# Peptides against a protein of PDB entry 6J54: the designs that were tried, part 55

Target 1, 223 residues: chain A of PDB entry 6J54
Amino acid sequence: NENLFASFIAPTMMGLPIVTLIIMFPSLLFPTPKRLINNRTISIQQWLIQLTSKQMMAIHNQKGQTWSLMLMSLIMFIGSTNILGLLPHSFTPTTQLSMNLGMAIPLWSATVFTGFRYKTKTSLAHFLPQGTPALLIPMLVIIETISLFIQPVALAVRLTANITAGHLLIHLIGGATLALLNINTMTAFITFTILILLTILEFAVALIQAYVFTLLVSLYLHD
Target 2, 42 residues: chain B of PDB entry 6J54
Amino acid sequence: QFQFTGIKKYFNSYTLTGRMNCVLATYGGIALLVLYFKLRSK

## One batch from the design tools (peptide; aimed at target 1 F77 M99, target 2 R19)

Design b2_p20_6_s4 (made by RFdiffusion4, then SolubleMPNN; from b2_p20_6, 14 letters changed)
Fold by OpenDDE base, seed 4:
Parts: sequence; structure tokens; C-alpha cells
Structure b2_p20_6_s4 (fold): chain B 223 residues (1-223), chain C 42 residues (1-42), chain A 20 residues (1-20)
Amino acid sequence: as target 1 above (223 residues)
Amino acid sequence: as target 2 above (42 residues)
Amino acid sequence: SLAEFQYNLQLEVVDYLLLL
């Protein structure tokens, strides 16, 4: 079933990787405001950024709120790439585990190091939950340490799996619909209806996963 | 709300300082064990 | 406290979203 995963191969033209251009493309969708009162599209974008920024950074202190620019840029990047990936014959960079690991590991490490620099006592205390029986303390400290190191992997895999699964399902049902057009038109219509409903769901999943990824990074920073 | 005396004051699972000390003690113990096995293998 | 409630609510939302 190599044909099923062919859409997830990094695209190249004349042997040159165009994935870099695909990754940079969402930046063109968010132009910088030039007027005090911009057009409706830019105003809505800025409003959404401010709304999400206020919501996500409400749990952080002033030092943590310095991360607002990076976190907002992250959610805009992931969200836009996920939405653009739902276009037909489009390559989604966030379906690549290497891409998501490349984002997750540095961000996770930055949050962990920031926590150790400014909140050393609290960060070290997080390796032991409150109320732990004395006999279980060494085991839980080890488990919590392992859990910490699994966080960047879980963050990357969660995003990759959710986006990839959605794309695979769209391709499968879409392919089935095309195959059934010449066999049974009524069944093809049913599968096409399911495809439309699934596409709507994937738009929601695309935004939710972008939010979850950014939110988890923010929560790791909050510790 | 919790009053601890003696060793429990420094090593408890309820206070922030106690939890920190427990974590450090655990890491210290693991480091000593690793060091012991490295020296033993030689 | 309101801050604790908001934090718990965010954790609950994250937990729910992780199940999706």
C-alpha cells in the first residue's frame, strides 16, 4: 500500500526540495498591519491572535508572557499549515514526524530550562507528586523523570498522528468514492457525503491540534 | 498545615522543600549506585 | 481561587482534547 502514503513524501522539483517553500508559504497569509484601521480580513486575524494570546497567556506571569510572541507564531504556523494541508493534492509539513520533533524538542527543552533557571525548587518538586507514600518516592521520581523525557515525543507524535490519520482517511474515502462512481452511483454518493462530513471534521481537528500543541508547550512553561 | 519534625522535616512528600529534597536524594542515590557499579566493573 | 479554577479548567480541556 505504498500508493496510500505517497502523498506524505516530501515533494521535490528537479531534485531540489520545495518543502522549504511550502513551510514558508503560510507566512504570506498573515501580512503585517500597515494602517490603524486595516481591512476586515487582517482585523479578524489580529483579533483572533489577541484573543488566543489573552487566553493562553493568562496562566503565566510577566516573565512567562514574554513567550507570547513565540507561542502565537507557533499556533498560527501549525494552524495554517494544517488547514492548507487539507487542500487537494497539498503536502502538509506537519504530517512529517521530523518536522514536529524539530519544533517539539527545542520548545520543550527551552521550557524545561527556563523552569529550572527561574523556578528551580518548583521544577524539582514536580518530580514527586504531593502525598506520595514514602516507600513509593524513589519509583515515582524515576517514573516522573521518564515522563518528562517522553513529553516532547508525545507532543510530536500526537500532532503527527492526528493530522496524518485525518489525511489518510480523506484519501481512503475519496479514493473509494472515485472507484465507486463507475460501479454504483448511489453508494458513491453516500461515500461522498461521508467525505464531506469528514473534511469538516478535519478542519476542526487541524485547528484543535494546533491549539493543543501550543497549549501544552505553554503548560510546560508554567511549571 | 503539616508540621514535621526531625528527618521528616527535610524529607516529606507534602512540602515543597521536602519534595525537592526527596528528588535530590533519589538522584543522588542513583548517581552513587551508577558510580558504584562503574567502579566495581573495573 | 479563580486562578486555580481556571488552571483546572484548562487541564480538563487539555485532557478532553487529548482523547480526540
Scores: peptide ipSAE 0.158, ipTM 0.773, DockQ to the pose 0.022
OpenDDE base, seeds 1, 2, 3, 5: peptide ipSAE 0.041, 0.137, 0.061, 0.136; ipTM 0.675, 0.766, 0.755, 0.759

Design b2_p20_7 (made by RFdiffusion4)
Pose (drawn by RFdiffusion4):
Structure b2_p20_7 (pose): chain A 223 residues (1-223), chain B 41 residues (1-41), chain P 20 residues (1-20)
Amino acid sequence: as target 1 above (223 residues)
Amino acid sequence: FQFTGIKKYFNSYTLTGRMNCVLATYGGIALLVLYFKLRSK
Amino acid sequence: SFFDLFLFFVIFVIIAFFIF
């Protein structure tokens, strides 16, 4: 009975303040120069695009490369609006589940209507995988079509659920430091757990590769 | 002039990318179950 | 041209936030 942890009961609030200012704000963190040689703080933002525009370009290699100049604007918005919210009292718009159901459905149904306007047969004849055996036709085409309509829900719910799960362990491991007016040796170990956990919460950039890239496989497989 | 800089881009991919009517139908129906549960409290 | 496309995407996200 040496080190007794404590806890504080308080409501964890994902309120909704004025949002159309908070959305526009990580657009003016990135400027654009009309000059040849640039000023060494855009120049490491212009080099960070020319890396990851050479990985969502190399798989497709078609006349579906026209689409890929938009998919690098989808990686900078939720690459920034997940990184800005690690600050002390900031608010992330990709916490709320509302806009991610508007980021998945206007993009996911822009992929099944891409081959239906050009191929019109063999886009969902991709439901036919191989040289057809006879004992498992109805066990297949009720499976591979229930794992198609999962995909818009499987694209947007995997982003909202773990971004806001990074904010609660920021508060609850951080709020147990404030309510630790018991023995003071264990206060530094909970603080040291925080400053490791904030390094893991820069996997909010690593969860944007897993949004643009399973949108490219959900685009390279249909087209 | 927030148009003609990206007007060549629009009619290229908004043929399939501007289908927010399925989002508007799935959003407008999602407005209907929440005003109904507060009507029945 | 890339910053104009990024700004139009931000406006489309605001419209898709108020649709739902």

Design b2_p20_7_s1 (made by RFdiffusion4, then SolubleMPNN; from b2_p20_7, 15 letters changed)
Fold by OpenDDE base, seed 1:
Structure b2_p20_7_s1 (fold): chain B 223 residues (1-223), chain C 42 residues (1-42), chain A 20 residues (1-20)
Amino acid sequence: as target 1 above (223 residues)
Amino acid sequence: as target 2 above (42 residues)
Amino acid sequence: EFGQLLEALVLQLIDWFNLV
């Protein structure tokens, strides 16, 4: 049914796209601290950012840690948009593959080019795993080359598919629950319980996908 | 530690330089094959 | 229903790539 994808249509007002405003909205939720001791909410937020930054950048050297600002802004953006997307009748920009490709391709290309610029020998050697038998070298180099080009696509599709599938399931099960209220209340209660559990799972998935996306970009930078 | 002699010193799958050379040789071979078929078609 | 699903899927794909 066409109604299943109605929530994924880019919203417009008076013919003007409001998607830009929706994309910029999460930035308002993260104000910069102006005091040495801020509000409890801001302090917790800064603490979480510090913990995640310490965890993400622990595997990088000094040059890789230069990307800390970029990676932390990325995880905060994707995480906030995914969580806000779980609100009723909300539009999630990360359900759009174009949005995710728009993030994945430039970041992937930047990491690959940075690798070739500063670690040329290691980057070229990455196309051939250590200990490969001599007869398998040409085929494996080709496979690794193809694998490299699939990375940005896999990164974008993973995020898009997980968020989109979660949204669809919530809507479908929610609709089924409402329909079953007038047919069988016991079955409706079971379906509603599943809906609650699924919603909790989707909150976790929203954060995990943001983390995985950022982590993989970070790993590509490290390699 | 691995000790390689001869051609294996430059083309091996264990050392960093050897792996790099193998990758470059593979790409060079593919490029030459493509060039050969392109010129043959003329 | 299958035709509607296919149409919705195609429209969603078009939107994903922002082709139109």
Scores: peptide ipSAE 0.084, ipTM 0.747, DockQ to the pose 0.073
OpenDDE base, seeds 2, 3, 4, 5: peptide ipSAE 0.056, 0.044, 0.066, 0.076; ipTM 0.745, 0.752, 0.775, 0.743

Design b2_p20_7_s2 (made by RFdiffusion4, then SolubleMPNN; from b2_p20_7, 15 letters changed)
Fold by OpenDDE base, seed 4:
Structure b2_p20_7_s2 (fold): chain B 223 residues (1-223), chain C 42 residues (1-42), chain A 20 residues (1-20)
Amino acid sequence: as target 1 above (223 residues)
Amino acid sequence: as target 2 above (42 residues)
Amino acid sequence: EFGELLKALVNLLLELFQIV
């Protein structure tokens, strides 16, 4: 059981944690454009950023669109870290709940405070769904208040659980494949095929979870 | 939209202002209850 | 099996929070 979770231990080198370097590494993959017509890689990156930005910020007003830089940086960070985490023997920072909470709580609090600052009336009214029977109003307000505080936790846990589960599954199937190579080559081949299909799925999950995380933060903004 | 009269105008679950007032009333009531029990314990 | 699963879950949680 200890070997199962060994890949999720924070890596250290010479007794010093290198997690900070791992977290900063994805930023090197996205250089700033310096030319009118850039290389193909940079052009594709900018195109993707523009598309995602346009899609996500379409629901926001001009004041909400000020968050575009933050949200785009967030999705690029989470997405890149998740994809890089699928490399063999790599450490994925987003598998750590502390990391995800560290992102979720400040962003959630910022969106909530921004909502109360600029749209106090609407934000307060959001604690009571429209059309609620009068008898259920006090209880529902309490539930909605609790729900608000659960949002950052749910956001962090969702990302952590999805990425961690995927990594665990890849590890388990991969380990099974290696073990079966010496026992039954035919069964090992089948397991290996499943591993490949699963890996492809995890690439998609990695991007989807990054998008969902950022999207939910964006939805909480309501600007 | 719905037309409300009397107290329902200010406390309803359909209008934005009504919903806000209901939320504030709920929090106010809870705060008063907490205050009451706190003062009672002394 | 339940005990092993619980132990594994606890270990996972501990790792996720960087407690150990």
Scores: peptide ipSAE 0.054, ipTM 0.738, DockQ to the pose 0.055
OpenDDE base, seeds 1, 2, 3, 5: peptide ipSAE 0.052, 0.041, 0.039, 0.043; ipTM 0.726, 0.723, 0.717, 0.715

Design b2_p20_7_s3 (made by RFdiffusion4, then SolubleMPNN; from b2_p20_7, 15 letters changed)
Fold by OpenDDE base, seed 3:
Structure b2_p20_7_s3 (fold): chain B 223 residues (1-223), chain C 42 residues (1-42), chain A 20 residues (1-20)
Amino acid sequence: as target 1 above (223 residues)
Amino acid sequence: as target 2 above (42 residues)
Amino acid sequence: EFSELLRYLVELLIEMYNIV
């Protein structure tokens, strides 16, 4: 039904896409620090960035740590857009598979090409797990090659599916709650409680998916 | 560590070089098969 | 009265999120 997916339609005004402005909006929420000791909000943001950067870059050498800026910007972008998408009447760009593929494919390609450029021998050997029986080598190499090409698709679909499914569940349970209000108020209260719990879960999912997306990109870079 | 002799020295699933050679051999074999069928259809 | 309040709140939330 059209009403079910109405929230996922790309917004336009006077024929001009507003999506560009929506995508750029999260950047305004993270101003650059100007003082040694900033206000509470900037301090918390900086602390979170430092914490996540230390965690994610711990597995990389100095050459891999050059990607820190890109990875941190990525997690902040996806996380902020996902959280903002849970606001009323908001549009989440990350629910669009095209956007997520647009992020996943270039990043995946960059990591793969970087791997082949600097670690050619290791990257080629990665198509064959160590200790594989000799008879299974050709088939396993093919499977591993297919697995490699599935990575960007899986990365994009994972993010899209999780965020979209969450929004749909909120919509459906909300609609069910409204329908039950006229039938049984007690049951409607139960469904409303579930709706609240689900919304809390979706906030967590929004952050987790941002982290997982960035982590997997980082992991592909490391491998 | 592993000590291999003969062909196993170059084609094994334990050493890095051996694994790389196995992968290259697999891709080479597939490429040859594709070429064979392509030329056969001509 | 509680049921009516709950109804108004839920209706408000649904309207805000354009669920229906």
Scores: peptide ipSAE 0.074, ipTM 0.708, DockQ to the pose 0.013
OpenDDE base, seeds 1, 2, 4, 5: peptide ipSAE 0.148, 0.136, 0.153, 0.129; ipTM 0.726, 0.734, 0.733, 0.720; seeds 1, 2, 4, 5 fail the geometry check

Design b2_p20_7_s4 (made by RFdiffusion4, then SolubleMPNN; from b2_p20_7, 16 letters changed)
Fold by OpenDDE base, seed 5:
Structure b2_p20_7_s4 (fold): chain B 223 residues (1-223), chain C 42 residues (1-42), chain A 20 residues (1-20)
Amino acid sequence: as target 1 above (223 residues)
Amino acid sequence: as target 2 above (42 residues)
Amino acid sequence: EFGELLKALVEQLIELLLLV
């Protein structure tokens, strides 16, 4: 069991945590453009950022579009860290609940407080959906209040659980493949094929989780 | 579109202001209940 | 077919994740 979860332990070198370096590493993969026509890699990156930005900010008004830079940086950060985490024997910081809470709580708080500051009436009214029977109003307001406080937790746990589960499955099937190599080569080949398919799925999940995380933050801002 | 009269004008689940007032009333009621039980325990 | 299956799975996952 220790070997199974060893990949989720914060890596240290010479007693110093190297997690900070791992977190900063994805930033090096996205250099800033300096020319009108950049190289192919930067052009593709900018194109992807522009497309995702247009899709995410389509929900927001002009005032909400001020958050575009932050939301796009968040997607790029979480997405890049998740993708890099799929490398063999790599550490994904987003598997740590503490990191995800560290991102979720401030962003959630900022969206909620921004809503209360600029749209107080709408924000307060959001605790009661339209058309609620009069007798259910107090109960529903309480439920919606609890739901509000669960939002940052759900945001963090969703990201953590999905990425962690994916990594766990990769390790389990990978370990099974290695164990089966000496027992039955044919079965090992089948498990290896499943592992490849799973890794492809996890790449998709990694990107989706980054998008969903940012999208939900965006939705909380809009609501 | 909905014309409410009397108390329903201020406390309804269909208008923005009505919903806001319902939320505030709910929180106020809970606060009063908590206050009542706190004072009763003394 | 595999791409469509993957797309369907992704869509289902997104829906499930958004519902939670």
Scores: peptide ipSAE 0.109, ipTM 0.749, DockQ to the pose 0.025
OpenDDE base, seeds 1, 2, 3, 4: peptide ipSAE 0.102, 0.071, 0.050, 0.080; ipTM 0.752, 0.747, 0.742, 0.758

Design b2_p20_8 (made by RFdiffusion4)
Pose (drawn by RFdiffusion4):
Structure b2_p20_8 (pose): chain A 223 residues (1-223), chain B 41 residues (1-41), chain P 20 residues (1-20)
Amino acid sequence: as target 1 above (223 residues)
Amino acid sequence: FQFTGIKKYFNSYTLTGRMNCVLATYGGIALLVLYFKLRSK
Amino acid sequence: SSTYSEIMNLFNFFVFYLAV
């Protein structure tokens, strides 16, 4: 009975303040120069695009490369609006489940209608995998079509659920430091757990590769 | 001039990318179950 | 630099579309 942890009961609030200012703000963090040589703070933004525009370009290699100049704008917005919210009292728009159901459905249904306007038969004849055996036709085409309509729900709910799960362990491990007016040796170990956990919460950039890339496999497989 | 800089890009891919009517239908029906639960409290 | 200016114009329009 040496080190008794404590806890504080308080409501964890994901309120909704004025949002159309907060959305526009990580657009003015990135400027654009009309010059040849640039000023050494855009120049490491301009080099960070020319890396990851060479990985969403190399798989496709078609006349579906026209679509890929928009998929690097989708990686900078939720690459910034997940990184801005690590600050003390900031608010992330990709916490709320609302706009992610508007980021998954206008993009996911922009992929099944891409081959339906050009191929019209073999886009969902991709439901035919192989040289057809006889005992498992109806066990297949009720499976591979129930794992198609999962995909818009499987694309948007995997983003909102773990971004806001990073913010609660910021508060609850951080709120147990403030309510630790008991023995002071264990206060530093909870603080040291925080400053490790904030390094893990820079996997908010690593969860944007897992949004643009399973949108490319959901585009490269259909087209 | 927030148009003609990206007007060549629109009619290229908004043939399939501007289908927010399925989002508007799945969003407008999602407005209907919440005003109904508060009506029945 | 012309690819960076075309991506940034698309990025501004995408942010404006989300703000609507």

Design b2_p20_8_s1 (made by RFdiffusion4, then SolubleMPNN; from b2_p20_8, 14 letters changed)
Fold by OpenDDE base, seed 1:
Structure b2_p20_8_s1 (fold): chain B 223 residues (1-223), chain C 42 residues (1-42), chain A 20 residues (1-20)
Amino acid sequence: as target 1 above (223 residues)
Amino acid sequence: as target 2 above (42 residues)
Amino acid sequence: NELFQEISELYRYLVELLAS
């Protein structure tokens, strides 16, 4: 039990939590441009940020675009932490449910609060889908209310479960590959191939989950 | 476009105002039920 | 055998997490 989940334990150094440093580390990978023509790496980063920004903020109007900085910083943070977490023997902060809840709940509450502040009528109307039969209205309103409160939980669990499951699978299949090297080299080669394919998949999942997390927050803001 | 009259004008599932009123009525009904059971237990 | 045990522990943990 402890052996399987040992990589998910919050790392400490001499009793001091180094998790804070790990969380702050990805911010160093995205320096602010100071020149009109930057280095190739920085230019690519800025280009990617602009593309993702245009895609996500296309749904929002001028008021919704105020959240562009927050949403883009969120996707860059989650994406960078997830990618860095795929490094061998690395700790991924986003595998911690507490951290994801710490991000999801405030952002969700902010989006819901913003919706009620600026679009009160529309926000209240979202508890009842359009065209609902009259007899189903009370039950459906209750269900939609419950669904609203499940949103932050689902948002956090989705991110945590996908990243954690990926790490566990890579670890387990990697361990199985090493064990099979002494038993059957042919089978070990097959498992190693699966490991490579899974690793590639996890890189994609890491980026997709960051995008989905930010997109859903943006969608809740728009609704 | 739908044209509603009477009670359906204020409580419908098609118009924005109608949906809002239905939601408020539902919450109001639940609040009254909770209040009723709370007072009944005393 | 050890791999099956680890997988079993993972499933047990997931079930416990879902049941909580």
Scores: peptide ipSAE 0.092, ipTM 0.693, DockQ to the pose 0.015
OpenDDE base, seeds 2, 3, 4, 5: peptide ipSAE 0.018, 0.019, 0.078, 0.034; ipTM 0.703, 0.699, 0.698, 0.690; seed 4 fails the geometry check

Design b2_p20_8_s2 (made by RFdiffusion4, then SolubleMPNN; from b2_p20_8, 14 letters changed)
Fold by OpenDDE base, seed 4:
Structure b2_p20_8_s2 (fold): chain B 223 residues (1-223), chain C 42 residues (1-42), chain A 20 residues (1-20)
Amino acid sequence: as target 1 above (223 residues)
Amino acid sequence: as target 2 above (42 residues)
Amino acid sequence: NELFREISQIYRFLVLLLAS
């Protein structure tokens, strides 16, 4: 069973971690535009960035829109790493909980501190929902406080679990198809069809999880 | 929409100020309780 | 028969690529 999780081990070469290079690799796929009319690929990328930026930052005021660059870079990083992770024999840094916590905790803390600095009254009032009975106020405030501290953990675990689960399913179904190739070719074709459908689903999941992660960070900023 | 008088004006779960005061009061109470038990244990 | 052989080889290659 350890072979199932071997792909999630941080790769090293000659004792040196190459995970740093893997993390920086997606940056090469998004070059900066140099011309008024760039290549088709760059134009599509910029168009997608503009659409996502317009959609996500629509809920924010002018002060919140200053976070647009960071949020767009975040979604591009997570999205690109997730998509590249679906390549065979590739390592996805986003499958590591430490990586996602490293992104979630600072971003969450930044949003919380930003809220307390500029919207102190609203941020403090958020610990108590409207219409709460008087007897339940102390307990609910405690629960909401705990809920706040669970947010970065939930954000990291959600991304990690979704990406890791997808990779595991691909490996399991793929391994099953390989095993069935020598046993029953007919069943192997069925499992292979499932594998293809699953890979298509994982491409969608990869993009959705990147969007959800960034959206939740943006939502915490708005809150 | 809601109009409160007296203590409910400052401590309510409907207005923004009321909710803020309730949260602060709760944290203050918890802090005082923790302080009391720490001082008592010494 | 040749077409099925080629298709089977492509499927085998794709399975090996995705499963490895």
Scores: peptide ipSAE 0.099, ipTM 0.664, DockQ to the pose 0.012
OpenDDE base, seeds 1, 2, 3, 5: peptide ipSAE 0.094, 0.066, 0.079, 0.074; ipTM 0.654, 0.654, 0.663, 0.639

Design b2_p20_8_s3 (made by RFdiffusion4, then SolubleMPNN; from b2_p20_8, 14 letters changed)
Fold by OpenDDE base, seed 5:
Parts: sequence; C-alpha cells; structure tokens
Structure b2_p20_8_s3 (fold): chain B 223 residues (1-223), chain C 42 residues (1-42), chain A 20 residues (1-20)
Amino acid sequence: as target 1 above (223 residues)
Amino acid sequence: as target 2 above (42 residues)
Amino acid sequence: NKLFQEISEIFKALVLELAS
C-alpha cells in the first residue's frame, strides 16, 4: 500500500519541496505570443484559448466578462497540471486537497462577495427559490445557506477525488499488469489494453475536470 | 405578473423583492431566537 | 431551482398529509 500511494506524497529533494517547481512547470508550456503570426503550436494554443473563452463567457454579461482572464488562466492551469500529472510516476498537485481548497475557497468567496456587492438583491433572493410554499421558506433558506457553504468544499473535493481516483486506478491496473507479465502474458496484455484505455479516459477526465471547475466558478459568479 | 396585496406584497416567493425580504426575515428570526435562548440562560 | 421546486412539492405534500 505504501508503494501504491507513494506517487501522492509531496516530492522533496534534499529536504526542499520540488512541488513548487512542478506547479510552475506548466506555465512554461504556454508562451505568450509576440507576433501577429506565431508558431503553429502557439497558434493552436491561442485558438483553443479563444474557443474556450467564448464558451465560458457566453453565459456572462459585460460585467461578468471581466473575469475572463482569471477564468481562462484557471482552466489552463488546472488542465495543464492534470494532463502532466498523467505522466508516468508524476506528481499531480491537483490531487492534493489543500491545493484545490486553496484555489476553490478564494475564488468562491470572490464570486459570492462580488455578487453581494453589485447584485445584493439578486444574491439574497437566491437563498429562496421562486415558488416556494410559505411554510417551507425558513427551512429552505437554511438549506440554501448550507448549500452555499458546501459549494467550495464540493468544488475542491470533486476535482481532487476525480483526479485521485483516476491515478489510483492507473497505478492499480499498471501494477497488476506488471505482476501478470511473469504469470500469464495473455492476461497481462489484456490488462495493459485496459490500462491504455483508462489512460485515454483519464486524459479526458483531466480536461473535463478543469473545465467543470472553472465553469462552476463562473456559474457562481453569474448566480 | 403576480399581483400581491398586503403582507404577501412584501413577503412572497415569486418576486425578487419578496424573496429577498423572506430571506432577511428568516435570518432575523433566527437571530432573535438565538438571542432569546442566550438571554434566558442568564 | 427545478430541484428545489420538486423538493418543495414533496415537503408540501408531506405537511398536508401530517395536517390531515
């Protein structure tokens, strides 16, 4: 079990945490364009960013579109870190609940406080759904209040759990494949095929979770 | 669209203002209850 | 909102049953 979860331990070298370097590494993969016509890789990246930006900001008005830069940076950061975390024996920082809470709580609080600041009436009204019977108003307001505070927790746990579960499955099936190599090569080949399919799935999950995380933050902002 | 009269004009679950007032009233009621239980213990 | 409406309808029905 120790070998199984070794990939989730914060890596250190000579007592110094290298997690900071791992977190900063994805930023190097996205250089800023300086020319009107950039390289093919940069052009593709910018094109993807524009597409995602149009999709994410379509639900926001002009005031909400001010958050486009932050939301795009967030999805790029989480997406890149999740994808890089799928590399063999790599450490994914987003598997750490502390990191996800560190991102979720400030962003959630910022969206909630922004809503209360500029749309106080609408924000307060969201604690009571429309059409609620009179007798259920107090109870529903309490439930909605609790639901509001669960939002950052759910946001962080969702990202952490999905990425962690994917990594755990990859390690388990990978370990089983290695163990079966000396026992039965045919079964090992089957498990290896499953591992490949699972890896492809986890790549998709990594991107989806990054998108969902950013989308929910954006949705909370829109209220 | 909905026309409310009396107390329902200010406290309803269909209008934005009514919903806001209901939320505020709920929080106010809870605060008063907490205050009551705190004062009675003395 | 749709979920809360459904929940509210369920609770309303329960309250009506308890009141009857």
Scores: peptide ipSAE 0.038, ipTM 0.711, DockQ to the pose 0.014
OpenDDE base, seeds 1, 2, 3, 4: peptide ipSAE 0.036, 0.021, 0.022, 0.020; ipTM 0.719, 0.670, 0.679, 0.686

Design b2_p20_8_s4 (made by RFdiffusion4, then SolubleMPNN; from b2_p20_8, 15 letters changed)
Fold by OpenDDE base, seed 2:
Structure b2_p20_8_s4 (fold): chain B 223 residues (1-223), chain C 42 residues (1-42), chain A 20 residues (1-20)
Amino acid sequence: as target 1 above (223 residues)
Amino acid sequence: as target 2 above (42 residues)
Amino acid sequence: NKLFQEISDIYKALVSLLAS
């Protein structure tokens, strides 16, 4: 807690990083059903998962729905880790760019490879939008190729930057609020109100980023 | 509906096959340019 | 760390503006 970025340092216990345990912790919040009729908590979770699954996979054909399990597990993992990361003094693994790149690059590569494997013609044609003037074709193909390679980076950075920025802002405003308590209580109260609103916003951002990350992976699969 | 004749039949930005051929031609051209500069440097 | 420092500076500026 020596600097503002202490919350982003990987926690250690006995000199060993415990990031692996933190990453696996959200899985404990989603137990597997063992009964036909489960308790209310598990039933609500399964209901939400089914609803989100139907909505997310509605744009995909039968072949694309094969990825439903992986995509749903991805959104649940990212969403749960992001929300848990908003807890006070918690470490969010998704704030680490390496973590998000580790997810984005393989998933992006898999989607691109799947596209080339089953829809080679469409995938190759994707590098050139329809109706492009003949003189712009070579340059546009190059730009589209570059855009393709930027996709995994943008996917990882989008998630990382939004979650990290939110955490930093919460910590900074929180620290400023505490500092202003002894200077101007009225201003501190205003800052505290902003902090509360920001926290609510970050909860929404946590869910949205999880959804966007999974959605983009899904879109890259069948575009 | 688009009706193309000649070279435009194979290389166009409106049909799926035409777009694919344009992409392949672009990559082929870039590969040839890279090959040219590589051979030129020798 | 450098990126975080830059982001931190921006946020500190925003907080300063809100506190003023």
Scores: peptide ipSAE 0.099, ipTM 0.677, DockQ to the pose 0.014
OpenDDE base, seeds 1, 3, 4, 5: peptide ipSAE 0.162, 0.007, 0.073, 0.037; ipTM 0.682, 0.603, 0.673, 0.694; seeds 1, 4 fail the geometry check

## One batch from the design tools (peptide; aimed at target 1 T32 Q46)

Design b2_p21_3 (made by RFdiffusion4)
Pose (drawn by RFdiffusion4):
Structure b2_p21_3 (pose): chain A 223 residues (1-223), chain B 41 residues (1-41), chain P 21 residues (1-21)
Amino acid sequence: as target 1 above (223 residues)
Amino acid sequence: FQFTGIKKYFNSYTLTGRMNCVLATYGGIALLVLYFKLRSK
Amino acid sequence: SIFVAFFISLSFLLFQISSLL
């Protein structure tokens, strides 16, 4: 009975303040120069695009490369609006489940209608995988179509659920430091757990590769 | 001029990318179950 | 109004990347 942890009961609030200012703000963190040589703070933003525009370009290699100049604008918005919210009292718009159901459905249904305007037969004849055996036709085409309509829900719910799960362990491991007016040796170990956990919460950039890239496999497989 | 800089881009991919009607239908029906539960409290 | 502000901010960031490259 040496080190008794404590806890504080308080409501964890994902309120909704004025949002249309908070959305526009990580646009003006990135400027654009009309010059040849640039000023050494856009120049490491302009080099960071020319890396990851050479990985969502190399798989497709078609006339579906026209679509890939938009997919690097989808990686900078939720690459920035997940990184800004690690600050003390900031508010992330990708916490709320509302706009991620508007980021998944106008993009996911922009992929099944891409081959239906050009191929019209063999886009969902991709439901036919192989040289057809006889004992499992109805056990297949009720499976590979129930794992198609999961995909818009499987794209947007995997983003909201773990971004806001990173904010609660920021508060609850951080709020147990403030309510630790018991023995003071264990206060530093909860603080040291925080400053490790904030390094893991820079996997909010590593969850944007898992949004653009399973949108490219959900685009390269249909087209 | 927030148009003609990206007007060549729009009619290229908004043929399939501007289908927010399915989002508007799935969003407008999602407005209907919440005003109904508060009506029945 | 949050969807319209997201579509504007996504079209404005696409204009900056197309004039950056």

